# Ledger of designs, part 38: peptides against a protein of PDB entry 7SID

Target 1, 151 residues: chain A of PDB entry 7SID
Amino acid sequence: LHMYLMLLKELPGEEYPLPMEDVLELLKPLSNVCSLYRRDQDVCKTILNHVLHVVKNLGQSNMDSENTRDAQGQFLTVIGAFWHLTKERKYIFSVRMALVNCLKTLLEADPYSKWAILNVMGKDFPVNEVFTQFLADNHHQVRMLAAESIN

## One batch from the design tools (peptide; made by RFdiffusion4, then SolubleMPNN)

Design b2_p14_1_s1 (from b2_p14_1, 4 letters changed)
Fold by OpenDDE base, seed 3:
Order: sequence, then structure tokens, then C-alpha cells
Structure b2_p14_1_s1 (fold): chain B 151 residues (1-151), chain A 14 residues (1-14)
Amino acid sequence: as target 1 above (151 residues)
Amino acid sequence: SELDEIEEKLLAPE
């Protein structure tokens, strides 16, 4: 786990996108790690904070590439799962804040939700619509973060 | 699909 988290943390930012093949390799264990540690708030927060770099890389890729679509799909599935579990009140505010930051980054990369769509339980939820839900979060810091992201 | 399996794994009970 520690090594994997280090790899996520050391990913280049928006200015230096990774080859999509490298992104795919990083995403391969992500779902398993998230599933295994889904009840560990600290690990979930750390993962969500680190995958911000992945979001930035996905936004710099060719949308017509099969690998890009695959990577986007895998990532969005994980984000969708975290969002769904958040709705089920499974995560503390610090994890929700990390999720909001991920959603914010997605909106920056795809403001019109062309590809940033969460599919949860067979239904599609554009990230822009999902994001507004955090304006009504029970925790004041989450609401504030969401509000700052809109402006 | 693979995506469905991932979602199911994340949302399923331990």
C-alpha cells in the first residue's frame, strides 16, 4: 500500500501528463485498494488526495483513444463508488472534502461533463450535477469548499 | 462488464 500511495503522490501534474499506458498501469490496482480499505477513512482520504494527479492526466489525453476511455471509465467508477458511499454516510468530512477536490478537478478538466459522468447502479450522473449536492453537505467545511469551487 | 464488477466490488459488503 505504501509504495502504491507513493507512486500516486509522485505523479506529474497537469503540466507534465503521463502516457496513457502508464496511467492505466496505475489504475489497475486502484479499485482493489479502494475496496480493501473502503472502511479506513485515513487511507481513503490519502488515496483521493493522490488521485488528483490522475484526473489532471486524464484531462490531457485524446478522447478518441480506447485506452483513454478505458482509463477514464475505471477512474470514474471508483469516484462514483466513493460518491455513492458518501451518500450512504459512510465517510467523515475529511474524506468528503477530498472527494470534492477530485470532483472540482474533474470539472476543471471537463467543464461540460463530456466524459466526466459517474455511472452508479446503471444510472448516469454528470459530475457538475453531482458537485452541487455538496453545497448542502452536513459539514460546514465541505459546504465552504464546494462553494469556493463554484466561484 | 469490467466496470460493473469494479463498482460491485467497491459497494459490496466485506
Scores: peptide ipSAE 0.048, ipTM 0.712, DockQ to the pose 0.903
Fold by OpenDDE base, seed 4:
Structure b2_p14_1_s1 (fold): chain B 151 residues (1-151), chain A 14 residues (1-14)
Amino acid sequence: as target 1 above (151 residues)
Amino acid sequence: SELDEIEEKLLAPE
């Protein structure tokens, strides 16, 4: 786990995007790792913080590529799962803050939620609509972070 | 779909 998380952390930002093939290789184990540690708050927080680099890479990729669509789908599935579990009140504020940062980065890459759509339990939820829900989060720091992202 | 299966795995109770 630690080695995998380190690899995620070391991903270049949007100024130096990785080839989509490399992004896909890093995303492949992500869903399994998230599933295994979904009840570990610290691990979830760390995962969400580190995958920010992946989001930045996705935003700079060719949207017409099959690999890009695959990577986007895999990533959005994970984010959607975290969001769903957040709605079920399964995560503490620090994990929710990390999730908000991921959603913020998605909105920066796709402000109109053309591709940034969470499909949860067979239903589509555009990230821009999902994001606004955190403005009413129970924890003040989460609300503040969400508000800063909007402004 | 494959993505649906992944979601189900992530959301499934332990």
Scores: peptide ipSAE 0.048, ipTM 0.719, DockQ to the pose 0.902
Fold by OpenDDE base, seed 2:
Structure b2_p14_1_s1 (fold): chain B 151 residues (1-151), chain A 14 residues (1-14)
Amino acid sequence: as target 1 above (151 residues)
Amino acid sequence: SELDEIEEKLLAPE
């Protein structure tokens, strides 16, 4: 886990996007890691914070590539799972904050949710619609963070 | 699909 998290942390920012092949390699174990630690709030928070770099890379990629679509899909599946578990009140506010940051970054890259769509339980949820739900979050800091993207 | 399997894995009860 530590080594994997370190790799995620060391990802370059938006200024230096990674080749999609490298992004895919990093995403391959992500679902398994998230699954194993889905009940660990601290690990989930750390994962969500580190994958922000992945979101930035995905936003700068060519969507015509099959690899890009694959990477986007894998990432969105993980985000969708975290969102779903959030709806089930499984995560504390700090994890939700990290999730909102991911969603904000997605919206910056795809304001109209053309590709940023969460598929959960066979249903599609555009990120822009999902994001608005956090405006009504029970925790004031989450609401404030969500509101920053709108104002 | 592969994505469906991933979702199922993440959301599966422990």
Scores: peptide ipSAE 0.039, ipTM 0.701, DockQ to the pose 0.907
Fold by OpenDDE base, seed 1:
Structure b2_p14_1_s1 (fold): chain B 151 residues (1-151), chain A 14 residues (1-14)
Amino acid sequence: as target 1 above (151 residues)
Amino acid sequence: SELDEIEEKLLAPE
């Protein structure tokens, strides 16, 4: 886990996008790691903070390639799972803050939710619609972050 | 299908 998190943290980000093949390799173990540590709030927060680099990288990629679609799908599955578990009140505010930042970054890359669509339990939820739900979050900092993002 | 399996794994009962 520690080594994997280190790799995520050290991603070059938006200014120096990685080849999509490398992004895919990084995403392969992500779902397993998230599943294993889904009850660990600190690990989940750390993961969500680090995957911001992945979102930024995806935004600079050719969206027409098969590899891009695959990477987007892998990433969105994880984000969708975190969102769903958030609705089930499984995560504290700090994890929700990190999730909102991920959603904000997705909206910056895809303002109209053309590809940024969360599929949870067979249903599609565009990120722009999902994002508005955090305006009513129980924690004031989450509400403030969400409100700041749309201003 | 593959994505569905990943989601199910993440959302599996605790």
Scores: peptide ipSAE 0.046, ipTM 0.716, DockQ to the pose 0.902

Design b2_p14_1_s2 (from b2_p14_1, 4 letters changed)
Fold by OpenDDE base, seed 2:
Structure b2_p14_1_s2 (fold): chain B 151 residues (1-151), chain A 14 residues (1-14)
Amino acid sequence: as target 1 above (151 residues)
Amino acid sequence: SELEAIEAKLLAPL
């Protein structure tokens, strides 16, 4: 886990996007890692914080590539799962804040949710619609983070 | 699909 998280953390930013093939390689273990540690708040927070680099890379990619769609799909599935568990009130505020940051970054890359769509339980949820729900979060810091993201 | 399988793993009961 530690090694994997460090790899995610060290991903290049928007200035130097990775080849999509490399992004895919990094995403391959992600779903399994998230599944294994979904009950660990600290690990989930760390994962969400580190995958911000993935979002930034995905936002710089060519949407016409099959690999891009694959990478986006894998990533969005993970985010959707965290969103689902958040709706079930499984995560503390610090994890929710990390999730909001991921959603914020997605919206920066795709403001109209053309590809940033969460599929949960067979239903599609555009990230822009999902994001607005955090404006009503029970924790003031989460609401504040969500609010500053759209102001 | 592959994505559905991934979702199922992540959304499995805790």
Scores: peptide ipSAE 0.042, ipTM 0.717, DockQ to the pose 0.904
Fold by OpenDDE base, seed 5:
Structure b2_p14_1_s2 (fold): chain B 151 residues (1-151), chain A 14 residues (1-14)
Amino acid sequence: as target 1 above (151 residues)
Amino acid sequence: SELEAIEAKLLAPL
């Protein structure tokens, strides 16, 4: 876990996107790591904070290759799972704040949710529609963060 | 599909 988190933390930012092939390699263990530690709030928060770099890389990539579609699909599946568990009230506010930051970054790259669509249990949820739900979050800090993100 | 399998894993009972 620690080694993997270190690798995620050291990813280049939006200004320096990685080759899609490298992104795919980093995404391969992500679902397993998230699944193993989904009960640990601190680990989930850390993962979500670090995968912000992945979101930025996906947003800066060309969307016309099979590798890009594959990477987007794998990543959005993970984000969708975190969102679903959030709806089931499984995560504390600090984890939800980290998730909002991920969704914010997705919206910055794809404001109209052309590709940023969460598929959960066979249903599609555009991120722009998902994001507005956090404006009504039970925790004031989450609402504030969401409100700042739409302006 | 592979994506569905990933989703199922993440959404498995805690």
Scores: peptide ipSAE 0.041, ipTM 0.715, DockQ to the pose 0.920; fails the geometry check
Fold by OpenDDE base, seed 1:
Structure b2_p14_1_s2 (fold): chain B 151 residues (1-151), chain A 14 residues (1-14)
Amino acid sequence: as target 1 above (151 residues)
Amino acid sequence: SELEAIEAKLLAPL
């Protein structure tokens, strides 16, 4: 886990995009890691903070490539799972804050949710629609973060 | 699908 988190943390940002093939390799263990540690709030927060770099890489990639679609799908599956568990009140506000930041970054890359669509339990939820739900979050800091993003 | 399988894994009870 620690090694994987370190790799995610050290992922170069938008200034130095990685080849999509490398992004795919980094995404492969992500679902397993998230599944194993989904009850650990600190680990979840850390993961969500680190995958922000992945979002930035995906946003500036060639959207027409099969590898891009594959990477997007794998990533969005994980984000969708976090969102689903959030709706089930499984995560504290700090984790929800990190999730909102991920969604915010997705919207910056895809304002119209052309590809940023969460598929949860067989249903599609565009990120722009998902994001607005956090405006009604129980925690004031989460609401404020969401509200700042729409300005 | 593969994505659905991944989701199922994530959401499965521990």
Scores: peptide ipSAE 0.043, ipTM 0.715, DockQ to the pose 0.908
Fold by OpenDDE base, seed 4:
Structure b2_p14_1_s2 (fold): chain B 151 residues (1-151), chain A 14 residues (1-14)
Amino acid sequence: as target 1 above (151 residues)
Amino acid sequence: SELEAIEAKLLAPL
């Protein structure tokens, strides 16, 4: 886990996107790691904080590539799962804060949710619609973060 | 599909 988290942390940002092939390799173990540690709030927060780099990298990619669609799909599946578990009240506010930051970054890359669509339990949820739900979050800091992201 | 499999694994009981 530590090694994987370090790799995510050291991922180049938006200014220096990785080849999509490398992004795919980094995403391969992500779902397994998230699944294993989904009940560990600290690990989930750390993962969500580090995958911000992945979001920024994906935003710089060419949508016409099969590898790009594959990477986006794998990433969105993970984010969708975190959102689903959030709706089930499985995560504390600090994890939800990290998730909101991920969604914010997705909206910056795709403001109209053309590709940023979460598919959860067979249904599609555009990220822009998902994001508005955090305006009504039970925790004031989450509401504030969501509100600031819109303004 | 692969995406469905990933979601199922992530949401599966521990």
Scores: peptide ipSAE 0.039, ipTM 0.712, DockQ to the pose 0.875

Design b2_p14_1_s3 (from b2_p14_1 with H2E Q9K L14E)
Fold by OpenDDE base, seed 4:
Structure b2_p14_1_s3 (fold): chain B 151 residues (1-151), chain A 14 residues (1-14)
Amino acid sequence: as target 1 above (151 residues)
Amino acid sequence: SELEEIEEKLLAPE
């Protein structure tokens, strides 16, 4: 786990995006890792913080590429799962803050939610609509983070 | 689909 998380952390930023093939290879284990540690708040927080680099890479990719669509789908599935579990009040505020940062980065890459759509239990939820829900989060720091992200 | 299977695994009951 730690080695994998380190690889995610070391991904180049928006200025130096990785080839989509490399992004896909890094995303492949992600769903399994998230599933295994979904009840561990610290691990979930760390994962969400590190995958911010993945979002930056996805935003710089060619939308017409099959690999891009695949990577986007895999990533959004994970984010959707975290969001769903958040709605079920499974995560503490620090994890929710990390999730908000991911959603913020997604909106920066796709402000109109053309591709940034969470599919949860067969239903589509555009990230821009999902994001606004955190403005009413029970924890003040989460509300503050969400609010500053749209201003 | 593959994505649906991934989602199901992630959202499986604790």
Scores: peptide ipSAE 0.038, ipTM 0.688, DockQ to the pose 0.913
Fold by OpenDDE base, seed 2:
Structure b2_p14_1_s3 (fold): chain B 151 residues (1-151), chain A 14 residues (1-14)
Amino acid sequence: as target 1 above (151 residues)
Amino acid sequence: SELEEIEEKLLAPE
């Protein structure tokens, strides 16, 4: 786990996007790691914070390639799972804060949710619509963070 | 699909 998290942390930002092949390699274990530690609030928070770099890379990528679509799909599936579990009140506010940051970054890259769509249990949920739900979050800091992206 | 499998894995009861 720690080795994987370290790799995620060392991902370059928007200035130096990684080759999509490298992004895919990093995303491959992600679902397994998230699944294994989905009940660990601290690990989930750490994962969500580190994958922000992945979001930035995906936002700069060309949608024409199959690899890009694959990477985006894998990432969005993970985010969708976190969102779903959030709706079931499985995560504390600090994890939700990290999730909102991911969603915020996605909206910056895709404000009209052309590709940023969460598919959960066979249903599509555009990230812009998902994001608005956090404006009504039970925790004031989550609401505030969500509101910052709108104003 | 692969994405569906990933989702099922993440959302599976523990």
Scores: peptide ipSAE 0.036, ipTM 0.684, DockQ to the pose 0.913
Fold by OpenDDE base, seed 3:
Structure b2_p14_1_s3 (fold): chain B 151 residues (1-151), chain A 14 residues (1-14)
Amino acid sequence: as target 1 above (151 residues)
Amino acid sequence: SELEEIEEKLLAPE
């Protein structure tokens, strides 16, 4: 776990995007790691904070590439799962804040939610619509973060 | 699909 988290942390930012093939390799174990540690709030927070770099990389790629679509799909599935579990009140505010940051980054990369769409239980939820729900979060810091992210 | 499997894995009860 720690090695994987370190690898995620060391991902280059928007200025130095990774080849999509490398992104795919990093995403392969992500779902398993998230599933295994879904009840560990600290690990989930850390994962969500680190995958911010992945979002930045996804925004720099060609959407017509099969690898890009695959990477986007895998990533969005994970984010969608975290969002779904958040709606079920499974995560504390600090994890939700990390999720909001991920959603914010997605919106920066895809303001019109052309590809940033969460599919949960067979239904599509554009990230821009999902994001607005956090404006009504029960925790004041989450609401504040969401509000700040709009501007 | 693979994506559906990932979602199911994450959302499945332990």
Scores: peptide ipSAE 0.038, ipTM 0.687, DockQ to the pose 0.914
Fold by OpenDDE base, seed 5:
Structure b2_p14_1_s3 (fold): chain B 151 residues (1-151), chain A 14 residues (1-14)
Amino acid sequence: as target 1 above (151 residues)
Amino acid sequence: SELEEIEEKLLAPE
């Protein structure tokens, strides 16, 4: 786990996006790691903070290849799972804060949710619609973070 | 699909 988290932390940011093939290699273990540690709030927060770099890489991609679609799909599946578990009240506010930051970054890359769509239990949820629900979050800091992201 | 299988794995009971 720690080795993988270290690799995610060292992922290049928006300034120098990785080749999509490299992004795919980093995403391959992600779903398994998230599944294994989904009940650990600290690990989930750390993962969500680190995958911000993945969102930046995906947003900088000008490719419409099979690899791009695959990477987007794998990433959105993980985000969708965190969203679903948030609706089930499984995560504390600090984890929800990290999730909102991921959604904010997705909206910056795809404001009209052309590809940023969460599929959860067979239903599609555009990220722009999902994001607005955090404006009514029970924790004031989550509401404030969501509100500042609209403008 | 493969993505659906990943989702189900993430949401499945431990």
Scores: peptide ipSAE 0.036, ipTM 0.679, DockQ to the pose 0.889

Design b2_p14_1_s4 (from b2_p14_1, 5 letters changed)
Fold by OpenDDE base, seed 3:
Structure b2_p14_1_s4 (fold): chain B 151 residues (1-151), chain A 14 residues (1-14)
Amino acid sequence: as target 1 above (151 residues)
Amino acid sequence: SELDEIEKKLLAPE
């Protein structure tokens, strides 16, 4: 886990996008790691904070590439799962804040939710619509972060 | 699909 988290942390930012093949390799273990540690608030927060770099990379890739679509799909599935579990009140505010930051980054990359769509239980939820739900979060810091993100 | 399996795994009980 530690090595994987370090790898996520060391990913280049928006200014230095990774080859999509590298992104795919990075995403391969992500779902398993998230699943295994889904009840660990600290690990989930750390993962969500680190995958911000992945979101930035995905936004700069060719949308017509099969690998890009695959990577986007895998990532969005994980984010969708975290969102769903958040709705089920499984995560503390610090994890929700990290999730909001991920959603914010997605909106920056895809303001009109052309590809940034969460599919949960067979239903599609555009990220721009999902994001507004955090304006009504029970924790004041989450609401504040969400409010700052839309301005 | 693979995506469905990922979601299922994340949302399923331990």
Scores: peptide ipSAE 0.039, ipTM 0.698, DockQ to the pose 0.904
Fold by OpenDDE base, seed 4:
Structure b2_p14_1_s4 (fold): chain B 151 residues (1-151), chain A 14 residues (1-14)
Amino acid sequence: as target 1 above (151 residues)
Amino acid sequence: SELDEIEKKLLAPE
């Protein structure tokens, strides 16, 4: 786990995007790792913080490639799962803050949620609509972070 | 789909 997390952490930002093939290789284990540790708050927080680099890479990629669509789909599935579990009140505020940062980055790359759409239990949820829900989060720090992202 | 299966795994109950 720690080795994998370190690899995620070392991903270049949007100024130096990785080839989509490399992004896909890093995303392949992600769903399994998230599933295995979905009940561990600290691990989930760390994962969400580190995948921010992946989101930045996705925003700079060619949207028309099959690999890009595949990477986007895999990533959005994971984010959607975290969001769903958040709605089920499974995560503490620090994990929710990390999730908000991921959603913020998605909105920066796709402000109109053309591709940034979470599909949870067969239903579509545009990220821009999902994001606004955190403005009413029970924890003040989460609300503040969400508000800063909107402004 | 494959993505649906991933979601099911992530959202599996305890």
Scores: peptide ipSAE 0.041, ipTM 0.702, DockQ to the pose 0.908
Fold by OpenDDE base, seed 1:
Structure b2_p14_1_s4 (fold): chain B 151 residues (1-151), chain A 14 residues (1-14)
Amino acid sequence: as target 1 above (151 residues)
Amino acid sequence: SELDEIEKKLLAPE
């Protein structure tokens, strides 16, 4: 876990995008790691904070390539799972803060949710619609972050 | 699909 998290943390980000093949390799173990540590709030927070680099990297890629679509799908599956578990009150505010930051970054890359669509249990949820739900979050800092993001 | 299986794994009962 430590080595994987360090790898995510050290990603160049938006200014120096990685080849999509490398992004795919990074995403392959992500779902397994998230599943294994889904009850660990600190690990989930750390993961969500680090995958911000992946979102920024995806935004600089050619969205028409098969590899890009695959990477987007892999990433959105994880984000969708975190969102769903958040609705089931599985995560504390700090994890929700990190999730909102991920959603904010997705909206910056895809303001109209052309590809940023969460699929949970066979249903599609555009990120721009999902994001507005955090305006009514029970924690004031989450509401403030969400409100700040749309201003 | 593969993505569906990944999602199911993440959302599996605790």
Scores: peptide ipSAE 0.038, ipTM 0.680, DockQ to the pose 0.911
Fold by OpenDDE base, seed 5:
Structure b2_p14_1_s4 (fold): chain B 151 residues (1-151), chain A 14 residues (1-14)
Amino acid sequence: as target 1 above (151 residues)
Amino acid sequence: SELDEIEKKLLAPE
């Protein structure tokens, strides 16, 4: 786990996106790691903070290739799962803060949710629609963070 | 689909 988290942390920033093939290789273990540690608040927070780099890479990439679509789908599935568990009140505010940051980054890359769509249990949820729900979050810091993206 | 299976795995009871 810790080795994988270190690899996620060392990803390049928004200025220099990774080749999509490298992003895809990095995403392969992600779903398994998230599933195994989904009940660990600290690990989930760390994962969500580190995958911000993945969001930035996807936002700067051409989404026309098969590998790009595959990487996008795998990432959005994980984000959708975190969102679903958040609705079931499984995560404390600090984890929700990290999730909102991921969603904000997605909205910056795709403001109209053309490709940033969460599919949960066979239903599609555009990220711009999902994001507005955090404006009514029970924790004031989560509401404040969500409100920053609207203005 | 593969993505559906991933989602189910993430949401499944421990």
Scores: peptide ipSAE 0.038, ipTM 0.695, DockQ to the pose 0.927

Design b2_p14_2_s1 (from b2_p14_2, 6 letters changed)
Fold by OpenDDE base, seed 1:
Structure b2_p14_2_s1 (fold): chain B 151 residues (1-151), chain A 14 residues (1-14)
Amino acid sequence: as target 1 above (151 residues)
Amino acid sequence: MEEEIQKKQEEFLS
């Protein structure tokens, strides 16, 4: 786990994006790792904080590429799962804060949710629609972060 | 591709 988290942490940001092939290889085990540690709040927070770099890389890539679509799908699957479990009240506020930051970064890369769509259990949820739900979060810091992101 | 991704999510949510 720690080695994988290190790789996520060291992922170059928007200034020096990785080739999409490298991003895709890094994303392939992500769902499995998240699944194993889904009940560990600290690990989930760390993962969500580190995958912010993935969104930045995706935003710098050609969206018409098959590898780009694959990488987007791998990433959005994980975000969708975290969102779903959040709705089931499985995560504390610090994890929800990290998730909001991921959604914020997605909206910065794709303001109109052209590709940033969460598919959960066969249903599509545009990120811009999902994001507004955090304005009604039970924790004041989550509400404030969500409000600051769209104002 | 989509089927594989869906399977991964189902495993995550199980």
Scores: peptide ipSAE 0.364, ipTM 0.875, DockQ to the pose 0.892
Fold by OpenDDE base, seed 4:
Structure b2_p14_2_s1 (fold): chain B 151 residues (1-151), chain A 14 residues (1-14)
Amino acid sequence: as target 1 above (151 residues)
Amino acid sequence: MEEEIQKKQEEFLS
């Protein structure tokens, strides 16, 4: 886990995107790792904070390539799962903060949710619609963070 | 591919 998290953390930002093939290889084990630690709040927060780099890479890639679509699917699957568990009130505010940051970054890359759509159990949830729900979060810091994105 | 991704999410949420 530690080594994997380091790899996520060390990904170049938007200015220096990785080849999509490399991003895809990094994303392949992500769902499994998240699944194993889904009940660990600290690990989930750390994962969500580190995958911000992945979002930045995805936003700079050729959206028409098969590898891009695959990478987007791998990533959105994980985010969708975290979103679903958040709706079920499984995560404390610090994890929700990290999730909001991921969603914020997705909106920056895809403001109209052309590809940033969370599919959970066969239903589609565009990120721009999902994001607005955090404006009414029970924790004040989550609401404040969400509000910063739209102001 | 899509089915494989879907399976991963199902395992995540199970």
Scores: peptide ipSAE 0.358, ipTM 0.874, DockQ to the pose 0.901
Fold by OpenDDE base, seed 5:
Structure b2_p14_2_s1 (fold): chain B 151 residues (1-151), chain A 14 residues (1-14)
Amino acid sequence: as target 1 above (151 residues)
Amino acid sequence: MEEEIQKKQEEFLS
C-alpha cells in the first residue's frame, strides 16, 4: 500500500502529463487497493487526494485513443464506487471533501460531462449531476466546498 | 474491457 501511495503522490502535475501507457499501469492496482481499504477512512482520504494527479493527467491527454478510454473507465469506476458508498453514509466528512475535490477536477477537465460519467450498478450518472448532490450535504464544510466549485 | 471494469466495481462494492 505505502509503495503504491508513494507512486501516486509523486506523479507530475497537469503541466507535464504522463504517457497514457504509464497512467494505465498506475491505474491497474487502484480498484483492488480501494476495495481492500474501503472501510479505512484515513486511507480512503489519502487515495482520493493522490488520484487528483491522475485526473489532471487524463484531462491533458488525447481523448480519442483507446488507451485514454480505458484509463477513464478504470478511474471513473473507482470514483463511482466512492460516490455510491458515500450515499450509503459510509464516509466521514473529510473523505467526502476529498471526493468533492476529485469531482471538481473532473468538471474542470470536462465541464459538459462528455466522458466524465459515473456508471454504478449499470446506471449512468453525469458528474455534473452527481456534484450538485453535495450542495445538500449534512456537513457545512462539504456544502461550502461544493458551492465554491460551481462558481 | 468494460466487463472487466464492471466486475472490479462489483467487487469493490461487495
Scores: peptide ipSAE 0.362, ipTM 0.875, DockQ to the pose 0.904
Fold by OpenDDE base, seed 3:
Structure b2_p14_2_s1 (fold): chain B 151 residues (1-151), chain A 14 residues (1-14)
Amino acid sequence: as target 1 above (151 residues)
Amino acid sequence: MEEEIQKKQEEFLS
């Protein structure tokens, strides 16, 4: 786990996007790791904070590529699962804060939700619609973070 | 590939 998290942390920003093939290899084990540690709030927070760099790389890619669609699907599957479990009140505010930051970064990369769509249980949820739900979060810091992103 | 991704999410949410 530590080595994997280190690799996620060391991903470059938008100035130097990784080749999509490298992004795919990094994303392949992500769902399994998240599933294994889904009940560990600290690990989930750390994962969500580190995958912010993945969003930046995905936003710089060619949307017509099969590899890009695959990478987006791998990433959005994880985000969708975290969002779903958040709706079931499984995560504390610090994890929700990290999730909001991921959603904010997705909207920066895809303001019109062309590809930033969460598919959960066969239903599509544009990130724009998902993001606004955090304006009504029970924790004041989560609401404030969501509000700052809109203003 | 979409089917594989869906299976991963189902495992995550199980």
Scores: peptide ipSAE 0.363, ipTM 0.875, DockQ to the pose 0.907

